Peptides against a protein of PDB entry 4LZF. Designs and how they scored, part 137

Target 1, 155 residues: chain A of PDB entry 4LZF
Amino acid sequence: GGRLVVFPNGTRKELSADGQTVKVMFFNGDVKHTMPDQRVIYYYAEAQTTHITYPDGMEVLQFPNNQTEKHFPDGRKEITFPDQTVKTLHPDGREESVLTDGTIIQLNPDGSKVIQFNTGQREIHTADFKRREYPDGTVKTVYSDGRQETQYPTG

## One batch from the design tools (peptide; made by RFdiffusion4, then SolubleMPNN)

Design b2_p26_4_s1 (from b2_p26_4, 13 letters changed)
Fold by OpenDDE base, seed 2:
Structure b2_p26_4_s1 (fold): chain B 155 residues (1-155), chain A 26 residues (1-26)
Amino acid sequence: as target 1 above (155 residues)
Amino acid sequence: DEEELRELAKEFTGSESLEGVEVHDL
């Protein structure tokens, strides 16, 4: 059988019969689970936050507002917001946001921005221009000096 | 093991005292 140790301060430690699962229930309501797969699940009662640590260095945070954060071993972070927008932070400084409507917003380390609209239009922002690409192949460019150019698809 | 329980008591209560510690077999 398993074992339960109850401390006078209210902390409890439960060990499974196989010894592979350990549950600590702290006096403050926090809970720590050590699982057979070596993941550790923390529940912080005051914050109502779940924090999972994996042996490979991955971490998952689950907040009471339904925000989820994943911290990957390579330094990448993925944030799922309550509205279901997913933001990825890459180690190189690139950021990508996927909106619920399918729009993708990319922020590049050089400061350029690319918006891929759900309509198939794409907008590119650089220091030198803003460019709109249309599904029909039309490209409109507005340069920082105020010049405008329209390129029509070659039939 | 009493030594193991004392280590746990120290970890979880800050004291090696086993006073009031209960052990239940499940």
Scores: peptide ipSAE 0.398, ipTM 0.864, DockQ to the pose 0.910
Fold by OpenDDE base, seed 3:
Structure b2_p26_4_s1 (fold): chain B 155 residues (1-155), chain A 26 residues (1-26)
Amino acid sequence: as target 1 above (155 residues)
Amino acid sequence: DEEELRELAKEFTGSESLEGVEVHDL
């Protein structure tokens, strides 16, 4: 059978019968759960936050507002916001956000921005211009000097 | 055993005292 040790301060340690699962319930309400697959689940009672660490170095944070953060071993981070927007932070400084409507927003390390709208339109922002590409092949460019250019599809 | 319990008490209470420590088989 399993074993439960209860300390005078209120901390408890529970061992499974096979010894592969260890649960520590601290007097402050925090919980540390070591699983057979060697993942460790921390629950911080005051913050109401769950922190899972995996043997491969992956970490998962679950916040009380339903935000989830994944920290990958390669340094990539993936944030799922409460509104279900998913933001990926790449080690090279590139950021990509996928909105629930299918719009994709890319921020590049050079400061350029690309928006792929769910309508099939694409918008490109650089230091020199803002460009809108339409599904029909029309391209409208507004340059930083105020010049405007429209390119029509060749058909 | 008592030695393992004392080590555990030290870790979780800061003392090797087994006073008030309860062990339950599940």
Scores: peptide ipSAE 0.402, ipTM 0.869, DockQ to the pose 0.881
Fold by OpenDDE base, seed 1:
Structure b2_p26_4_s1 (fold): chain B 155 residues (1-155), chain A 26 residues (1-26)
Amino acid sequence: as target 1 above (155 residues)
Amino acid sequence: DEEELRELAKEFTGSESLEGVEVHDL
């Protein structure tokens, strides 16, 4: 059978019959679960935060406000905000946000920004210009010097 | 065994004392 050890400070350790599942309930209310798949689940009682660590180095944080963060072994981070926006932080410094309406916002390491609207329009921001691309092939560019250019589809 | 319990006590209480430690079979 399983085993429960109770310490005088209030900490408890519970072992499954096979020894593959370990639950530690700390005196401060924190909980640590070690699972058969070697996943470790920490619950921090004061912060009300769950932290899952995987053998491959993956980490998952779950916050009380319903935000979730995934930390990948390659250094990539994926944040799901309470509003269900998903932001990906890439190791190269690129950031991508996917909004619930399907809009995609990309921030590049060079400071450029690309917005792919759910309407099929795309907006590109650089140091030199702001460009709007329309589904019909029309392109409007506003340059940093105030010049404006409209390119019409050929054909 | 008692040695394992002392190691656990040290880890979780800072003392190898088994005073007040309870063990329950589940």
Scores: peptide ipSAE 0.402, ipTM 0.868, DockQ to the pose 0.915
Fold by OpenDDE base, seed 5:
Structure b2_p26_4_s1 (fold): chain B 155 residues (1-155), chain A 26 residues (1-26)
Amino acid sequence: as target 1 above (155 residues)
Amino acid sequence: DEEELRELAKEFTGSESLEGVEVHDL
């Protein structure tokens, strides 16, 4: 059978019969689960936050506001906001946001920005210009000097 | 094992005392 150890301070340690699952319930209300798949689940009672660590170095944070953060072993972070927007932070400094309407926003390390609209239009922002690409192949560019150009698709 | 329990007590309470420690087989 399993075993339960209860300490005078209120901390409890529960072992499964097979010894593969360990549950520690700390006196402060925090909980630590060690699972057979070697994931460790921390619950922080005061913060009401769940923190899962995986043997490959993956970490998952679940916050009480329904925000979820994934910390990948390669240093990438993925944040799912309460509104279900997903933001990815890359180790090179690139950021990508996927909105619920399908719009994708990319921030590049050089400060350039690319927006892929759900309409199929694409907008590129650089230090030198803003460019709008349309699904028909039309491209409109507004340069930093105020010059504007329109390029039409070749028929 | 009493030694193992003392180590656990030290880890979880800061003391090796087994006073008030309860062990339940489930």
Scores: peptide ipSAE 0.396, ipTM 0.865, DockQ to the pose 0.904

Design b2_p26_4_s2 (from b2_p26_4, 15 letters changed)
Fold by OpenDDE base, seed 4:
Structure b2_p26_4_s2 (fold): chain B 155 residues (1-155), chain A 26 residues (1-26)
Amino acid sequence: as target 1 above (155 residues)
Amino acid sequence: DLEELKKLAKEFTGSESLEGVEVIDL
């Protein structure tokens, strides 16, 4: 059978019969599970947060507000917010947010921003201008100096 | 984020709890 070890501080360690599952219940209410697949599941009782670590370096955080963070081995982070917006932080510094309505917001390392609206319109923000691209091919640019330009699909 | 969580974990987990984790990792 399994083994239970009780420490003087109140911490308990449970071992499965095969030794493949380890459960540690800390005196503060935290729980650590080591699973046969080598996942480690931490539950932080006071924070009510679950932290799962995988042998490949993947980490998953689950917060009590229903936010989930995935930390990928490649350095990418994916945050699912309570509103189900998904934000991806790329190792190159690019950030992408996918809204529930299908809008995609991209923040580029150079500080530029691209919004792909669910309507098919695209807006590009740079230090020098804001540009709106329409599905019909019309492009409107507002420059930082206040100048405006409209480009039509047919010239 | 993860770093905030680690900070909280360290704050709320006494040294004895950390020692317990080390024993498990053997």
Scores: peptide ipSAE 0.321, ipTM 0.685, DockQ to the pose 0.054
Fold by OpenDDE base, seed 5:
Order: sequence, then C-alpha cells, then structure tokens
Structure b2_p26_4_s2 (fold): chain B 155 residues (1-155), chain A 26 residues (1-26)
Amino acid sequence: as target 1 above (155 residues)
Amino acid sequence: DLEELKKLAKEFTGSESLEGVEVIDL
C-alpha cells in the first residue's frame, strides 16, 4: 500500500502504492502534488493560489479571484481575467485581448493598435493616422496633421 | 529506509532527527 510520513512540525508526505504520486502537505498549509505525468500541482495556502508546472515548461497559475495565467514554454503568456477576457502576451511584444463580446484588441510592438469590433468594423491606430474600416467597404482616415480622407467602396 | 527518512526529515524539518516522526503504512 501507500505510505504516510508525519513529521512533528505538522508536515506530511503521502506516497501512493506505486510511488508515482507524491503528496506533501506542509505545516503552513501548502500542498504539493507530484503526479505520474510529472506535472506538479502546488497550492499556496496563504495566497490561495494553485500553480501547476508541466514537464515541457508550461505553467498554469490559478488565483483566488478566478484569474488564470498560462505561461507557455515559448514565452507566450495567456491571461484569463475574472470577466473572461483573454489577454495574450506574445514573445515579440504583441498583445492581444479578446473580449467576451468578440471584440479583439491588438497592440503591436511598433506602437500601433488594431481593434476588430464585434460589429465588423475595424479601427487602426498608428503614429500617422487613425483609420476606421466599415463592413460596407468605406474607410475613413484621420491623419495626425488633421487631414481627413474617406474612401468609398467601388460600386 | 532509515537514510531516506533522515533525508526527508532534513528536507521538511531542517534536522535529520526522527524524533516524533510517524510512518504509517496505508
């Protein structure tokens, strides 16, 4: 069978019968599970946070406010906020937020911003202009110098 | 194993002392 080791300070270590699962219950309330698939599940009692580490370098953090963070081996981070907005931080510095209404907000490393609205409209912000693209093909551009341009769809 | 248990004690208590350590077979 399994084994339980109890230390006088209150720390406990439980081993499964096959030795593939290890559970450590620390005296401070922290819990560490080592699983057969080599993932490690750590619960930080004071922070009420769950931290899962995978053999490939993937990490998942679950916070008490229902925020979840995924740290991918390639350096990408994906944050699911309590409101279910998903923000992706790319290694190249690009950030993308997907709102619950389907709106997508992209921040590019060059400082440009693109908003894809759930209405089908798209807005592009650059150092030189702000542009609104409409589903009908109309494009309105306001340049940084104050010029405005409207491009109508070709009939 | 006694040495393994001492190692665990050192890891989790800071001492190799096995005083008060309980091992339960499940």
Scores: peptide ipSAE 0.344, ipTM 0.829, DockQ to the pose 0.919
Fold by OpenDDE base, seed 3:
Structure b2_p26_4_s2 (fold): chain B 155 residues (1-155), chain A 26 residues (1-26)
Amino acid sequence: as target 1 above (155 residues)
Amino acid sequence: DLEELKKLAKEFTGSESLEGVEVIDL
């Protein structure tokens, strides 16, 4: 069987029968789980926040508003917002957001923006132009000087 | 053992006192 140690201050330490799982319940309501796979799960009672650390350096934060953040070892961050939008922050400064309607928004380090609409249309924003690509192969470009061009799929 | 329990008591209570410490085998 497992072992439970109860301290007078209210802190409790529980060991599994195999000794590979350790649960500490602190007097302040915080909980620390050490798992057989070497992940550590912290629950902070006052903040109502869960923090999971993995042996590869990955971290997962779960906030009381249902926001989740994943911190990858390479410096990438993935944020799932309460509205279920998923935003990825890349180490190179690129940002990608996936909306619930399937729209993908990419912000590039050079300031350019790409929107992949759920309709299959794509819009590209640069310092020099805005370009709309249609599923039929039509491409419309509006340049910063006000010129407009339309390219049709037949040439 | 007793020494390990004293170490745990110091870690979680700030003293090596085992007064009021309960060990339950599950």
Scores: peptide ipSAE 0.345, ipTM 0.830, DockQ to the pose 0.865
Fold by OpenDDE base, seed 2:
Order: structure tokens, then sequence, then C-alpha cells
Structure b2_p26_4_s2 (fold): chain B 155 residues (1-155), chain A 26 residues (1-26)
């Protein structure tokens, strides 16, 4: 059988019968589970947040507002917002957001921005211009000096 | 193991005292 150790301060430690699972219930309501696969699951009672740590360095945070964050060993972070938008932060500073409608927003380290709309239109923002690309091959460019150019598919 | 319990007590209560510690076999 398992073992339960109860401390006077209210902290409890439960050991599984096989000794592979350890559950600590802290006096403040926090819970720590150590699993056979060596992942550690923390529950912070006040914050109502779950924090999972993996042996490879992966971390997963689950917040009470339904936001989830994944911290990858390579330094990449993936945030799933309550609205189900997924934002990826890359170690090089690039950010990518995928909206529920399929729109992709990319922020590059140089400050440029690319929006791939679900309609097939693409918008590119740089320090020098904004460019709109249409599925028919039309390209409209507005330069920072106010100059505009339109390229037609057949022209 | 008594020494193991003392370690746990120290970790979770700040004291090696086993006063009031309850061990339940499940």
Amino acid sequence: as target 1 above (155 residues)
Amino acid sequence: DLEELKKLAKEFTGSESLEGVEVIDL
C-alpha cells in the first residue's frame, strides 16, 4: 500500500504503493505531484495555476483564464490565449500569431510585419513601405514618402 | 525510516521534530 505522512502544519505527503508517484499537499493548498516519467506538476492554489516541468526542460503553464503557455528547451515560447489565438515567440525575436480565422501575423526582429489574411491577401509592413498583395496578382505599395505604386497582373 | 521522516519534517516544517507527525499506511 501507499503511505501518507501528515504534518502538524497541515502539509501532507502521499507516496504511491510502487513509490513512483509522490504527492505533496502544502498547508496553503498548493499541490506538487512527481510522476513516474519525472515530470513535476505544481498547482498554485492562490493563483489557480498549473505548472508542469519536464526532464528535457519543457514547461507548461495553465492559467485560470484558459491561457496556456509552453516554454520549449530551445527558448521558444508558445502562448495559447483564451480566444484560442496561438502566439509563438522565437529565440531570434520573431513573433508569429495565428488567429482562429487562419490569419497569420508575423513580427520580424527588424520591425517588419507580415500579415497573411485568410482571404489569400498578404500585407507587408516595413520602415519604407506598406505593400498589399492580392490573390489575382495585383500589388499595391504605399511608400513612407506618400508615393503609391500599383502593379497589375498583366501589366 | 526515522531519518527519512526527520528529513521530511525539516523540509516541510523547518524542524526535525516528529511531534504530531502521523504516518498512515494505505
Scores: peptide ipSAE 0.343, ipTM 0.826, DockQ to the pose 0.915

Design b2_p26_4_s3 (from b2_p26_4, 15 letters changed)
Fold by OpenDDE base, seed 3:
Structure b2_p26_4_s3 (fold): chain B 155 residues (1-155), chain A 26 residues (1-26)
Amino acid sequence: as target 1 above (155 residues)
Amino acid sequence: DVEELKELAKEYTGTESLEGVEVIDL
């Protein structure tokens, strides 16, 4: 069987029968679980936040507002907002947001922006131009000097 | 082991005292 140690200050330590699972319930309401897979789950009672650490260096934060953050070992971060938008921050400074309607917004380190619309249209913003690509292969470009060009798929 | 329990008590209560410590086999 497992073992439960109860301390007079209210802290409790529970060990599984195989010794592979350890649960500490602290007097302040915090909880620490050590799992057989070496994952550690912290629950901070005052903040109502869950923090999971993995052996490979992966970390997962779950906040009381339903925001979730994943911290990857390579330095990449993935944020799932309460509205279910997913934002990825890459180590090179690139940011990508996936909206609930399927729109993808990419911000590049050079300051350029790419929007992939759910309609299949794509828009590219640079210092020199804005370009709209249509599903039929038509491309419209508006340059910073005010010139406009249209390229047709057959032209 | 009594010494192991004293180490646990020190870690989780700040004292080696086993007064009021309860060990339950499940």
Scores: peptide ipSAE 0.384, ipTM 0.867, DockQ to the pose 0.859
Fold by OpenDDE base, seed 1:
Structure b2_p26_4_s3 (fold): chain B 155 residues (1-155), chain A 26 residues (1-26)
Amino acid sequence: as target 1 above (155 residues)
Amino acid sequence: DVEELKELAKEYTGTESLEGVEVIDL
């Protein structure tokens, strides 16, 4: 059978019959749960935060505001915000946000920004210009010097 | 095992004392 150890300070350690599941309930309300698949689930009572660690190095944080963060072994981070926007932070410094309406925002390490709108329009921001690309092939560019150019689809 | 319980007590209470430690078979 399983075993429960109760310490005088209020901490409890519960072991399953097979010894593969271990649950520690700390006196402060924190919980550590070791699972048969070697994932460890931490619950921090004061922060109301769940932290899951996986044997491959993946980590998942779940916050009380419904934000979720995934920390990948390759250094990539994926944040799901309470509004369900998903932001990915890449090891190369690139950031990508996917909005619930399908809009994609990319921030590049060089400071350039690309927005792919759900309408099919694309906007590119660089140090030198802001460019809007339309589904019909029209391209409008506003340069940093104030000059504007419109390129029409070649017939 | 008593030694294992002492190690657990040390880890979770800061002392190897088993005073007040309760072990329940489930």
Scores: peptide ipSAE 0.393, ipTM 0.875, DockQ to the pose 0.915
Fold by OpenDDE base, seed 5:
Structure b2_p26_4_s3 (fold): chain B 155 residues (1-155), chain A 26 residues (1-26)
Amino acid sequence: as target 1 above (155 residues)
Amino acid sequence: DVEELKELAKEYTGTESLEGVEVIDL
């Protein structure tokens, strides 16, 4: 059998029979659950947020609006929004969003943007131009000065 | 163990007092 300790302030500590699982239920409604695999599950009652910490340094946050955030040991963050868009924040400053329709939006540290459309078209935005690449190999470029260029696929 | 319980009491209540602490074997 397990063991339950109840404190006068309302905090409770429960130990499993094997001692590998520890559950603390704080007087404020927060819960800390230490698991046999060394992950720790925090539930913050006021925020209604679950925070899981892993021994490798991985952290997972689950918010009441169904947003999930993963904090990787390398400093990368992955946010799954309620609409199921996934945004990755890379340590180098690059951001990537994957939309539910398969469109990928990349923001580069230099300020350039690349959109990979689900149609196979690709759009590149720089300070100097916007470029559209088509699946057939056609490339259209509109420069910041208003000049336009079209490169046709080689036959 | 009483000393372990006092440490827990200190951690979770701010005092080593075991007054009102209930231990239940499950």
Scores: peptide ipSAE 0.386, ipTM 0.869, DockQ to the pose 0.924
Fold by OpenDDE base, seed 2:
Structure b2_p26_4_s3 (fold): chain B 155 residues (1-155), chain A 26 residues (1-26)
Amino acid sequence: as target 1 above (155 residues)
Amino acid sequence: DVEELKELAKEYTGTESLEGVEVIDL
């Protein structure tokens, strides 16, 4: 035996029989659903956005364009873009993007950039150089002064 | 409880009026 309260403005509040689930359907089409696990699901009708809040402080946003954002309690954010690229923003300022082709792009707090290509090649960008590491062990470095160096795997 | 319903009405409608409020046991 749950309970439904219907207000004259069109807002409805539904309580489950155990009292652990509460669903509010607002007059504007928004929905607030409180679950037994204390997760709260908001649906914003105008924005067509779902916002889930968890007791631990985790938040999940689901946008109508198929973008999903996870906001972790530690301040980390994970964004899954519509193209399925996953970008992670770390609390230390590091950013990592995983592309659908398997390429990983890392932006470090010091301004350096690392690209791990799907071919197994790795490229490192710093203030002082750009370095390409090849799967065969060859390393090519171009320094900011224009000097180039190639290191071969055979020494 | 009537007072609880008034509080809900105030929260969701801006008034404590129970006019037009329907309570359905499921």
Scores: peptide ipSAE 0.386, ipTM 0.868, DockQ to the pose 0.901

Design b2_p26_4_s4 (from b2_p26_4, 15 letters changed)
Fold by OpenDDE base, seed 3:
Structure b2_p26_4_s4 (fold): chain B 155 residues (1-155), chain A 26 residues (1-26)
Amino acid sequence: as target 1 above (155 residues)
Amino acid sequence: DIEELKEEAKEFTGTTSLEGVEVIDL
C-alpha cells in the first residue's frame, strides 16, 4: 500500500505503493508531484500556474489564461498564445510566428522579415527592397530607391 | 525510520518535532 503523512500545519505527503510517485500538498494549496520518469510537476495555487520540469532540462509553463511556454535545453522558447498563435524564439535571435490561418512570419537577426502566406505567396523585406514571390513564379521587387522590377517565369 | 520522519518534519514544518504528525498506511 501507499503511505500518507499528515503534518500539523496542513501539509500532506503521499507516497505511492511502488514508491515511484510522490505528491506533496502544501498548506498554502501548492502541489508538487514527482513522477517515475523524474518529471516534477509544480502547481502554484495563488498564480494558478503549472510548471513542469523534465530531467533533460526542458520546462513547460501553463498559465491561467491558457498561454503555454516551452523552454528547451538549447535555449529555444516556444510560446502558444491564447489565440493559438505559436511563436518560436531561437537562440540566434530569429523569431518565427505561425498564425491560425497558416501564415508564417519570420524575423531574422539582420532585421529582414519573411512572410509565407497561406496562399503560397511569399514576401521578403530587407533594408534594400521588398520582394513578392507568386506561386506562378512571378517575382515583383520594389527597391528602397523607388525602382520596381518584375521577373516573369521562364517556362 | 524515525530519523527520516524527523527530517521530513523539519522540511515541511520547520521543526523535528513529531507532535501531531500522522502516518497512515494505505
Scores: peptide ipSAE 0.426, ipTM 0.902, DockQ to the pose 0.910
Fold by OpenDDE base, seed 5:
Structure b2_p26_4_s4 (fold): chain B 155 residues (1-155), chain A 26 residues (1-26)
Amino acid sequence: as target 1 above (155 residues)
Amino acid sequence: DIEELKEEAKEFTGTTSLEGVEVIDL
């Protein structure tokens, strides 16, 4: 069978019958599960946060506000906000946000910004210009010097 | 093992004392 160890401070350790699952219930209310697949599930009682660590270095944080963070072994982070917006932080400094309406916002390391609207329009922001691309092929550019250019689709 | 249990006691209580430690076989 399994084994339960109860410490005088209130910490408890439960071992499964197969020895592959360990559950530690700390005196402060924290809980640590070590699973057969070597993932560790930690619950921080005060923060009401679940932290899962995987053998490959993947980490998942679940916050009480329903925010979820994934920390990938490559250094990428993926944040799912309570509103279900997904923000990806890339190791190169690029950030991408996918909104629930399908709009994608990209922040590039060079400071440029690209917005792919759910309407099919695309907006590009650089130091030199703001450009709007339309589904019909029309492109409108407003330069930082105030010049405007409209490129019509070639018929 | 008693030595393993002492190590666990140290980890979880800060002491190797087994006083008040209860082991229940399930």
Scores: peptide ipSAE 0.424, ipTM 0.900, DockQ to the pose 0.930
Fold by OpenDDE base, seed 4:
Structure b2_p26_4_s4 (fold): chain B 155 residues (1-155), chain A 26 residues (1-26)
Amino acid sequence: as target 1 above (155 residues)
Amino acid sequence: DIEELKEEAKEFTGTTSLEGVEVIDL
């Protein structure tokens, strides 16, 4: 059978019969589950936060506001905001946000920004210009000096 | 074993004392 250990401070440890599942219920209301797949699930009662750690180094944080953070072994982070916007932080410093409408916002390490609109329009922001690309191939550029240029797909 | 329980007691209570520790086989 399994085993239950009850400590005088109120902490409890439950061990499954196969020894593959361990549940610790801390006196403060925190809970730690060690699963057969070596995943560890922490629940922090005061913060109402769930923290899952995987043997490959993956981590998942679930916050009470419905925000979820995934920390990948490669150093990438993926944040799902309460509004279901997904922001990916890449190890190279690139950030990508996918909005619920399908708009993608990319922040590049060089400080440039690319917005891919759900309409197929693309907007590129650099230190020197803002450029809007249209699905028809039209490109409008507004330079930082106030100059504007329009390029048409047919030249 | 008892030594493992003492280690667990230390981990979860800060002492190796088994006073008030209950072990229930399920």
Scores: peptide ipSAE 0.426, ipTM 0.900, DockQ to the pose 0.930
Fold by OpenDDE base, seed 2:
Structure b2_p26_4_s4 (fold): chain B 155 residues (1-155), chain A 26 residues (1-26)
Amino acid sequence: as target 1 above (155 residues)
Amino acid sequence: DIEELKEEAKEFTGTTSLEGVEVIDL
């Protein structure tokens, strides 16, 4: 059978019959589960946040607002916002957001921004210009000095 | 093991005292 240990401060420890699952219920309402696959699930009662740690170094945070964060062993972070936008933060400082409509927004370490619209249009923002590329091959550039250039596709 | 239980008591209560610790076999 399993085992239950009850401490005088209200902390409780439950062991499964096979000893592979450990559940600690802390006096403050926090809960720690150690699973057979060696993942550890923390629940922080005050924050209402779940934190899962995996043996490979993966971490998953689940917040009460329905935001989820994944921390990958390579240093990449993936944030799923309540609106289901997925933001990836790369170790090199690049950020990518994928919107629910399929729009992709990239922020580069140099401060440039690229928007790939679901319509097939692409917009590039730099310190020097904003450029819009159209599916037909038309390119419109607005420079920081206010000049505009339009390149038409070769007919 | 009593020594293991004392270490758990220390971890969860700050003392190795087993006073008021209840062990239930399920």
Scores: peptide ipSAE 0.423, ipTM 0.900, DockQ to the pose 0.924

